# Ledger of designs, part 224: peptides against a protein of PDB entry 4AID

Target 1, 242 residues: chain A of PDB entry 4AID
Amino acid sequence: FDIKRKTIEWGGKTLVLETGRIARQADGAVLATMGETVVLATAVFAKSQKPGQDFFPLTVNYQEKTFAAGKIPGGFFKREGRPSEKETLVSRLIDRPIRPLFVKGFKNEVQVVVTVLQHDLENDPDILGMVAASAALCLSGAPFMGPIGAARVGWVDGAYVLNPTLDEMKESKMDLVVAGTADAVMMVESEIQELSEEIVLGGVNFAHQQMQAVIDAIIDLAEHAAKEPFAFEPEDTDAIKA

## One batch from the design tools (peptide; made by RFdiffusion4, then SolubleMPNN)

Design b2_p30_7_s2
Fold by OpenDDE base, seed 1:
Structure b2_p30_7_s2 (fold): chain B 242 residues (1-242), chain A 30 residues (1-30)
Amino acid sequence: as target 1 above (242 residues)
Amino acid sequence: MEEEELKQKELEQRKKELVERWQKVLEKLK
């Protein structure tokens, strides 16, 4: 097995990105670990456009599997079939920053699946899922202009905290999730208690700075593990300029 | 300093190559 792994220290935690062990049938697959929280991201894309496809058919599914549920806070043994509210929200958090980064005119079906395999009760799998999905897309050969990074920022005792634990978040006046590229912030989602706009903007900047190490780790993983770019040719370039 | 500058330059080159893989597609879209 040609297993490639990148390990970084990130926010005082070990982040591991691994490819080549599992889900080899996917176009891209990444096993991501932060602390003892573990997610599998897979990216699959169609090699042709469906006849009459007029929009970009991206589907993102985040799921917390029942084998991990015994360690997931608020994780009920969910019957297989309907996404929870959390799974629906996290699927949207992953979708929002990645959707704009596909090459215009690409209308082949893309499926991103993020599966929580383990939860440590400290590290939320949402941030890890965003990172893993980004990495899986960069490895896939799909026309994705990533990577994205992601970070959660808390405000505890008058300071920014990168990826606060679930216990530290109880004392946090901010739950700020940011995703972006090396050059731009693509998504902000925030819950804020009595903080100035200056502190919030500073939190976005802090998140964007701290996610660069993750972007760099995805690039390092992709350097030797990414598939060849899919031979995509847009049919009509004039219709894409409008 | 020199090793950090080299690592930064290598990283910038890798970032560039990751984007350039789609440059031909993006140029057709221009």
Scores: peptide ipSAE 0.123, ipTM 0.645, DockQ to the pose 0.095
Fold by OpenDDE base, seed 4:
Structure b2_p30_7_s2 (fold): chain B 242 residues (1-242), chain A 30 residues (1-30)
Amino acid sequence: as target 1 above (242 residues)
Amino acid sequence: MEEEELKQKELEQRKKELVERWQKVLEKLK
């Protein structure tokens, strides 16, 4: 197998991005690991537009499989065939920052699937899933103007904490999820307990700064493992000029 | 300092080139 791997230290944890071992039938596929939490992101895109397609058909699906769910806190009640509330929320967290980064006029079907393979009970697979999805899209050859990075920021003992553990999050006064490009914040989602706007804005800036290492790791992986850019010509050039 | 600044500039250039791959496609479509 031609396995490409990037490893970085990130927030005192080892982040590993790997491609080439599994899901080689996808346009892009990344196995991402942080601690012992493991996710597989796959990106697949259609090579043609469907007749009469008028919108960009992006589907993002975050899934915690039943074999991983037995190790996930609260995972005991997965009814087969219905997304959990968490799976629905995380699918939206991944969708929000990536959707605006596709080339205008691209209306080919894109499917991003993030599957939790392992959970260590410390590292939440949501941030890892966002990173893995970004990496898989950058490898795919799809007209995606990424990468995005993502980070969670906590506020514990009067300090910012990058990607707090599930236990540290119980003591955190902030659950701040940020996603962005190298140059811009694309998404903020926050749950905050009695913190000033200054602390929250500082948390967004901290997240955006800390995600640069992840963006860099995705770029480094893409330089070695990305497919050639898909030869996309928009059928309607007028939609690019608006 | 100089080697770190060089590495940072190289990284910024690599970031720019990755984004510019699609910008050049978009510019050819204008």
Scores: peptide ipSAE 0.067, ipTM 0.612, DockQ to the pose 0.114
Fold by OpenDDE base, seed 2:
Structure b2_p30_7_s2 (fold): chain B 242 residues (1-242), chain A 30 residues (1-30)
Amino acid sequence: as target 1 above (242 residues)
Amino acid sequence: MEEEELKQKELEQRKKELVERWQKVLEKLK
């Protein structure tokens, strides 16, 4: 097994990105760990466009497996077959920042699957899932202009906190999720209690600064483990209208 | 200071190379 691993300290927690052990049949696959929360992201893309395909067919599926669900807060026995509200929301959080970063005119089917394998009850697998999905796409050879980073920012005791624990989030006046590239913020999602716009804007800037270490870790992993870029030529008609 | 500036420049260069993999595909079409 050719296993590549990147490890960084991030917000006082160990982030590990690993490839080459699991899901080798995918175009890209990353096992990501933060604390003791573990996710598997897989990226698969079709090598041809379907006849009559007129839009970009990206599907993102975040899922919490039943064996992890018995430990997850609010993880009641999910009836097999329908996404929970959380799984639907997190799937959209991952989709939003990655969708704009595909090369225009690419209309091959892309499937990103993020599976929660373990939950430590401290680190939410949503941020880890965003990071793992970005890494899996960068490894895949798909025409993805990533990586993205992601971060959650809390406001606890009058300070910004990077990726607060689920217990620290109970005392937080802010739940701010940010995703972006090295150069730009791509997505903001926020729940705020009695904070100034200045503190919120400062939280977006803090998130974007703190995610650079994650972007750098994905790039380092991709240098050692990325597939060759897929031989894709956009049809002339969509590249001239941009 | 000089060794951190060198590591930052190497990292920015590596960021460019990852993006340039697809830019070279787009430039061959232009």
Scores: peptide ipSAE 0.026, ipTM 0.527, DockQ to the pose 0.112
Fold by OpenDDE base, seed 3:
Structure b2_p30_7_s2 (fold): chain B 242 residues (1-242), chain A 30 residues (1-30)
Amino acid sequence: as target 1 above (242 residues)
Amino acid sequence: MEEEELKQKELEQRKKELVERWQKVLEKLK
């Protein structure tokens, strides 16, 4: 097995990004681990555009497997067929920052699937899923202008906390999820309790600073394991106006 | 032959531009 792995210390936790062991049929596949929480991200893209495709057909699916979900408090055994509220929300959190980073005129189908394989009950799989999806796209050869990083920031005992545990989040006055490139913040989602705008803006800056190590880890993994960039022909939108 | 060689050169140029775009993203990340 040609297995490539990057390991970093991130917020006092070990982050591992691995490729080449599983999901080899995908264009990109990353197994990401933080603590004992484990996610698999896969990216697959069509090698041609569908006839009459007028929009970019990106789909993002975050899913918690029944064996992982059965360990999560409130994780009911899914009846097959409908995503949970959490899965729908996290799928959107992953979609929002990645969608604008695809090259304009690329209209081939792209499918990103993030699967929670294990949950430690401390580390939420959502941030790990965002990181893994970014890494899988960077490995795929799709015309994705990533990577993105992601971070959660809490405010506990008058300080910023990077990726607070689910228990630390109960004492947090802030739930701030940030995603971005190294140059720019692409997405902010925030729930705040009686905090100044200065503390919230400081939290966005803290998140963006702390995600640089993750972005660098994805780059290092991609340099060693990325597929050749997929060359596509953008539709000559000018040829339909003649 | 000449049209296939042209298409292949255009494909290689597009790959180079994609890699350079990626490198420019990665360089902005430094």
Scores: peptide ipSAE 0.034, ipTM 0.503, DockQ to the pose 0.025

Design b2_p30_7_s3
Fold by OpenDDE base, seed 1:
Structure b2_p30_7_s3 (fold): chain B 242 residues (1-242), chain A 30 residues (1-30)
Amino acid sequence: as target 1 above (242 residues)
Amino acid sequence: SAARRAEEEALRERQEELVKRWEEVLEKKK
């Protein structure tokens, strides 16, 4: 197996991105680890467009499986087959920043699946899932103009905290999730307790700065492990302007 | 800092090079 791994220190935690060991049948697959939280992201795309496909058929599915749920708070109530509110929310958090980065006119089916394999009860797998999904897409050969990075920012004791633990988040006045490219913020989601706009904007900037190391790590992994770009032919948009 | 700006620029360039691979694929098919 040609296993490629990138390891960085990120917010005082070790982030590991690994490819080549598992899910080799996917177009892209990344095992991401932060602390003892582990996620598997897979990206699969159709090699042809369905006849009459008029929209880009991207599906993102974040799943916290029952085997991990034995350690996940509230995991005991996960009914098989129905996404939880959290799973639905995180699927949307992953979808929002990646969807705009696909090449215009690409209407082949794309499926991104993020599976939580392990949860340490400290590191939320959502941010890790966003990072892993980005990496899996960059490796896949799909026409994805990523990577994106992601970060959570807390406000604890009058300071920004990168990817606060679940316990630190109880003391946080901010739950700010940011995703973006090296150049741009693509998505912001925020829950805020009586903080100034200046602190929130500073949090977005802090997140965007801190995710650059993750973007670099994904680029490094892609430079070594990405599949050849899929031979996509955009529909001649020039033929519609004539 | 100047060092940080250089790192940010280098990262942007590397990301642009990944994107250019797609542009080249898209251009070779025109």
Scores: peptide ipSAE 0.386, ipTM 0.840, DockQ to the pose 0.157
Fold by OpenDDE base, seed 4:
Structure b2_p30_7_s3 (fold): chain B 242 residues (1-242), chain A 30 residues (1-30)
Amino acid sequence: as target 1 above (242 residues)
Amino acid sequence: SAARRAEEEALRERQEELVKRWEEVLEKKK
């Protein structure tokens, strides 16, 4: 039972990334905790390409299951069998920054599943889910050129706030979600109330700076717990079209 | 600060080392 854990202080909260305890059947699995919000990210990839696979078959599923739904804001009305609007949106938020980081020509099926196990009603599991998914992919042995970090930035009382609580977000003039590598911003999603472009751009820069600690934490975890790189063979046909 | 730039550069180098492990695997198969 080899449990690897990385703990960092991040935005005045403890972020914990853990692997080796849960979901050992996955190629990568990370239990991520911030406050009392807990998510499990799993990454699974096929060891072969399907015949006639023309595109990269990445599926990302963020799930707030019914057992947690009674503790999740807006979760009281989740009917089994359809993703909520939130689950669909967060699945896309996770997909967008990770999809470009897979090696070209890799067309094996990849499934990322993020499951909210616990919600503290303060820390939104979406950012935590992005971080956990990145970490799980880095551990998996899939040809993923991550990690990505992620951060939410608020604007409260004329200042940037890293990963505002759900209560702080009610007073925030900005909901800015950023994901990126150490070098580059890969994704920005923003809802903004009457703020200058300068403040928004400053928020992106702030997010990118603050996520470096998360990227470092994922790298540290991967250095200690990553599987060997999967020895995939790109089909010769994609090498001719470059 | 100079210290922050050094930390950012060290992190970039560590990320590049993780990526290079894949590049080496890909190059050995060409």
Scores: peptide ipSAE 0.332, ipTM 0.808, DockQ to the pose 0.159; fails the geometry check
Fold by OpenDDE base, seed 2:
Structure b2_p30_7_s3 (fold): chain B 242 residues (1-242), chain A 30 residues (1-30)
Amino acid sequence: as target 1 above (242 residues)
Amino acid sequence: SAARRAEEEALRERQEELVKRWEEVLEKKK
């Protein structure tokens, strides 16, 4: 077993990114751990385009499966076979920042699946899922111009808090999720209670700064474990319009 | 700080190198 692992301290918690043990049949697979929350991200892409495919067929599925439900808030009430509202929202949070980073003209089917394996009741799997999905794509050999990092920022007692716990979030006046590359913010999602625009903008900057360590960790993992780039050939028609 | 700017620049360069592997694959096919 050729297992590659990167470990960093991030916001006072241990972040672990691991590849090579689980889901070897995927193009990319990352087991990510923060505290005792554990997610598996897998990336799979088709090696050919479907006939008549006119758009980029990216599918992102975040899943909190019933086998982990004994430790997942609200997990017991999930109806078999339909995504919860949370699963739908988190799937979109992962999709939004990664979709623009695929090479233009790539129209092969891409499936990203993030599965929550364990929940510690402190660390929300959504941020960890975003990080794991980014890492899995960077390992896959798909034409993905990542990595992205992600961070949640709270505002507690007049200060920014990186990746607040679920309990700290009850006292937070801000739920700010940011995703981006080293150079750019790609996505912001925010729920804010009576905070100034200055505090919110400062929160975006704080998130982008704090995610650089995660981006570095994903790059380090990719340098050691990424597959060779897929021999993608853009169709001539889309390359001339850039 | 100057140290932080140097770390940010080094990370940018490493990300650019990771992306450049794809650019080289795309350019070889033109």
Scores: peptide ipSAE 0.360, ipTM 0.821, DockQ to the pose 0.156
Fold by OpenDDE base, seed 5:
Structure b2_p30_7_s3 (fold): chain B 242 residues (1-242), chain A 30 residues (1-30)
Amino acid sequence: as target 1 above (242 residues)
Amino acid sequence: SAARRAEEEALRERQEELVKRWEEVLEKKK
């Protein structure tokens, strides 16, 4: 097994990105670990465009399996087949920052699947899922101009907290999720309680700064483990509209 | 710091090198 692993210290926690052990049938696959929370991201893309495809067919699916749901607060027996509200929200959270980073004219089907394998009840799998999805896409050979990083920022006792635990989040006046590239913020999602715009903007900047270590870790993994770029031809009709 | 700016610049350069691999694929098709 050609297993490649990157390990970093991130917000006082160890982040591990691993490829080559599992899901080898995917174009890209990353096992990401933070604390005892573990996610698997897989990226698969079609090698041809469907005839008459007029939009970019990206699907992102975040899933928390039922065996982990016995530990997840509120994880009643999910009826097989319908995403929970959380799974739907996190799927969108992952989709939003990655969608604009695909090369224009690429209309091959892309499927990103993030599966929560383990949950420690401290580290939320959503941020880890965003990071893992970014890494899996960078490894896949799909025309994805990432990586993105992601971070959650809390405001506890008058300070920013990077990736607060679920218990720290109860005391937080801010739930700020940011995703971005090395150069740009791509997405902000925020729930805020009576904080100034200055504190919120400072939180976005803090998140963007703190995610650079994750972006570096994904680049390092890609330099060693990425597949060759897929040689796609844009259909002539899209080259005329650009 | 100067060290942090150098790290940020090095990260940007490495990101640009990853993107250039796609530019080469796209240019071969023009």
Scores: peptide ipSAE 0.399, ipTM 0.847, DockQ to the pose 0.147

Design b2_p30_7_s4
Fold by OpenDDE base, seed 2:
Formats: sequence, structure tokens, C-alpha cells
Structure b2_p30_7_s4 (fold): chain B 242 residues (1-242), chain A 30 residues (1-30)
Amino acid sequence: as target 1 above (242 residues)
Amino acid sequence: MEEERREREELERRQKELVERWEEVLEKLK
């Protein structure tokens, strides 16, 4: 089995991106690990457009399954059949920065599934899920003009903290999630407590700087393990020229 | 500062090369 693995040090933690061990039936699949938190991202895309498809049918589904519930805060209350509020929010956080990076006129169905396999109670799976989803799309052969990186920034004891632990976040005056490419910020989501706009803008810049190592790691993985670009035929070429 | 700039410019180049794999596909769509 051809297993490709990239390992980096990121914010004082080891980030591992791995492909080729599991989920080989997907177009792209990445097992991502930070600390003892583990996620599986899978990307699958249809090889044809549905007749009369007017919009890009991207679905992102972040899931924390019941087998991890004994290690996930609130996991004991998961009713089978409906996403939790957290799962819905994280699915949107992953969707927002990736959606605009698909080639215009591509209207084949794309499904991104992020599954939390393990949680360490320190590292939140959401940032890891964003990174893993980006990596899985870059490997898939889908017309995704990524990668994106992602980072969480806290403000603890008057300093920026990259990807604060769940315990450090209790002392943080900021929960800032940023996603972007090497050259651009694509998404910002922020919850702040009595901080200046200058500190928040500095946090966005800090996040964008710190995610460069993740973008490099995804590019390195894609250079070694990406599928060939899928030759799609759009029904309407005018949508590509706009 | 100058080293960090060079590392960023190299990463931007590698990201661009990864996207350029789609140029042949996009040219057939034009």
C-alpha cells in the first residue's frame, strides 16, 4: 500500500497528514492528527453533472461519531439522525473558504465528509477538520484551486496563541478562526471579549502567517499523492468566462 | 524578514504551480 505522510511542528504540536491507508474508495482521503485528536476527511465528486443542475452542489458534513463520544464533551447526548449545533457550525466553517476556490462552471456534485475518530480533550477537531478537508480536496482530482490553511488564534495573558487548547480557551479573550490561501485570507470568524480592532486585525495577520506551514505541508502531500486533474465538460461555457 | 519573504514567495510559487495543472483543462473549456 502506497502511504504518503507529512509531519510538521505547528504551534508547539505535531501535525500529521496521511493518505493511502484508509478510505481508498474516495477521490481524496486524508487522516489528520494533532496531539491525540484524529480526523478523517474524504472528498468524493460525481464524474458527470445532473441534467438541469443550475448551481454548484457542494455538501460539507462534519461529524463527531458515537464511538468517539466517550472522549468528546457533550458526546453522550447525540441523538442519532440530526447534526448537533457544533457539527452544523463546523460544517459551515469548512464550506465557506473552500466553496469560492472551485473552478467556475463546475457543477458536478462534491461531498466533503470530515469524521472525528478520536478527541484528546485538548485539541479541537474543527481546525484539524478544515486542514484535512483542504488536503483531501487537493488530492482528489476535483477542480479545487486550493489548498487553504486554517488556524485558531487566542489572546491569553496579552499575547497571541496559535490553536489554544480547550483549557487555554477558557482564559482567552478571543476565539478567532481564519482560513486562507498562501496569498489571501478567505474567511474570518471571531468571538471577542473587550479587545480592540487593532488586536483582532493583528490576530488575522498572525493566523495567516502561522497557516503558511500547513499550506506548505498540504502542497508537499499533493505533489507526491494527488490524482491527475479530472477533465470535466461543463454544459455552459459562459459561466467560465465571467 | 528577508528570509521569511523568500519562504513566502517560494510557497506562493508552489501553490501557483499546483493550480497551473488545471490550465490545460481550463483551456479546453474556453
Scores: peptide ipSAE 0.387, ipTM 0.837, DockQ to the pose 0.146
Fold by OpenDDE base, seed 1:
Structure b2_p30_7_s4 (fold): chain B 242 residues (1-242), chain A 30 residues (1-30)
Amino acid sequence: as target 1 above (242 residues)
Amino acid sequence: MEEERREREELERRQKELVERWEEVLEKLK
């Protein structure tokens, strides 16, 4: 077993990205840990386009498993079979920044599955899920021009806080989720309480700065463990020439 | 500032090199 692991200190917490132990049947698979919150991201892609496929068929599915539900806030009522509102929102939160980074003309089916395995009641699995999904795609050999990083920013006692705990978030005047590449912000999602545009923009910049360590960690993991780029043949070459 | 800029430029370079691995794939598609 060739297990690759990257460990960084991030926002005063240990972030671990691991590949090669779990879900080896996927094109990419990453076990990500922040504090004691644990997620498994898997990326799988079809090796051919379906006949008549006219759009890029990306599916992102974030799931909090029932065995973790006794430790997940609001997890007590998860019936098997329907995504919760949170799972639906987080699936979209992961989808939004990754979708634009696929090579134009690639129309093979891609499935990203993020599974929460453990929750520590401090670290929200959504940010960790975004990071893990990015890492899994970078390892997969799919034509994903990532990585993305992600960060949550709070505003507590007149300061920015990177990835506030669930308890610190109760005191936060900002819930700002940012995702981006090394060079660009790709997505912002924000809930704010009576903050200036300057503070919010400063929060985006702070998030983008703080996610660089995560982007570096994913790049380092990919440099050592990524599969070779999949030699796909697009049916529509005009979309690649644009 | 200057160190952070160099670290950013190096990270952008490494990200670009990961993307450049697709050039051989994309060139065959042109």
Scores: peptide ipSAE 0.411, ipTM 0.854, DockQ to the pose 0.145
Fold by OpenDDE base, seed 5:
Structure b2_p30_7_s4 (fold): chain B 242 residues (1-242), chain A 30 residues (1-30)
Amino acid sequence: as target 1 above (242 residues)
Amino acid sequence: MEEERREREELERRQKELVERWEEVLEKLK
């Protein structure tokens, strides 16, 4: 098995990105670990467009298996078949920054699945899921102009905290999730308790600076492990000239 | 500052090279 792994220190935690061990049937697959939280991201894309496809058919599905959810205090046993509110929100959180980075005119079906395999009850799988999804797409050969990085920023004791634990987040006056490329912020989602706009903007800048190490780690993994770019044929060539 | 700028400029370069691998695909689509 050709297993490729990148390991970095990130916010005082070890981030590991691994490919080539599991889900080899996917176009891209990444096992990501932070602390003892583990996610599997898979990217699969159709090799042809459906006749009459008028929009880009991207589906993102974030899922926490019942075994991880049963360890969370107050987690109801998920009945098989309906996403929780959290799974729906995190699926959208992953979708938002990646969707704009696909080449215009690419209308082949793309499925991104993020599965929480393990949860340590300290590190939220959402940020790790965003990073893993970005990495899986960069490996896939799909026309994705990533990577994106992602970070959560807290405000605890008058300072920015990168990827606060679930316990540190109870004391945080800010829950700021940022995703972006090396050059641009693509998405901001924030819940704020009476902080100045200056502190919030500083938090966005802090997040964007801190995610550069993650973007570098994904690029390094892609330079070694990415599939060749898929030579797709668009049905509508006029959409590529804009 | 100057080291962080060089690290960022190198990351931007490597990001660009990953995207440039699509140029041959995108040129055939034009």
Scores: peptide ipSAE 0.376, ipTM 0.839, DockQ to the pose 0.142
Fold by OpenDDE base, seed 4:
Structure b2_p30_7_s4 (fold): chain B 242 residues (1-242), chain A 30 residues (1-30)
Amino acid sequence: as target 1 above (242 residues)
Amino acid sequence: MEEERREREELERRQKELVERWEEVLEKLK
């Protein structure tokens, strides 16, 4: 088995990105671990465009499976077959920053699936899922101009906290999720309790600074394990001239 | 500050080189 692994210290926790063990049938697959929270991201893309496809058909599906639900807060009440509110929100959080980074004119179907395999009750799998999805796309050979990094920022006791635990988040006045490339912020999502705009902007900058180590880790993994760029031919050349 | 800037500039360069692997594909699309 050709297993590639990158390990970094990130916000006082060990982040592990691994490829080559699981889901080898996918175009890209990354097992990401932080603490004892574990997610599997898979990226699969069609090798041809569907006839009459007019838009880029990206689907992102974040899933907290019932086998992990015994360790997931609120997991005991998941109805089989319908995404929870959390699964729907996290799927959008992953979709938003990655969608703009696909090459214009690429209209082949892309499916990103993030599956929570384990939850430690401390580390939320959403940020880990964003990172894993970015890494899986960079490995896949799909025309994705990533990586993106992601970070959550809290505000606890008058300081920024990188990727606060679920318990630290109860004391946090900010839930700020940021995603971006090395050079640009691509997405901000924020829930804020009575904080100044200065503190929030400082939180975005802090998140973007702290995600650089994750971007570096994904680049390092891709330099060693990425598939060759998929040579696609666009059926519609008009979208590339804009 | 200067070290952090150099580390950022190097990471941006490596990200750019990772994207430049698509140049041959993108040139065929023009």
Scores: peptide ipSAE 0.412, ipTM 0.854, DockQ to the pose 0.146

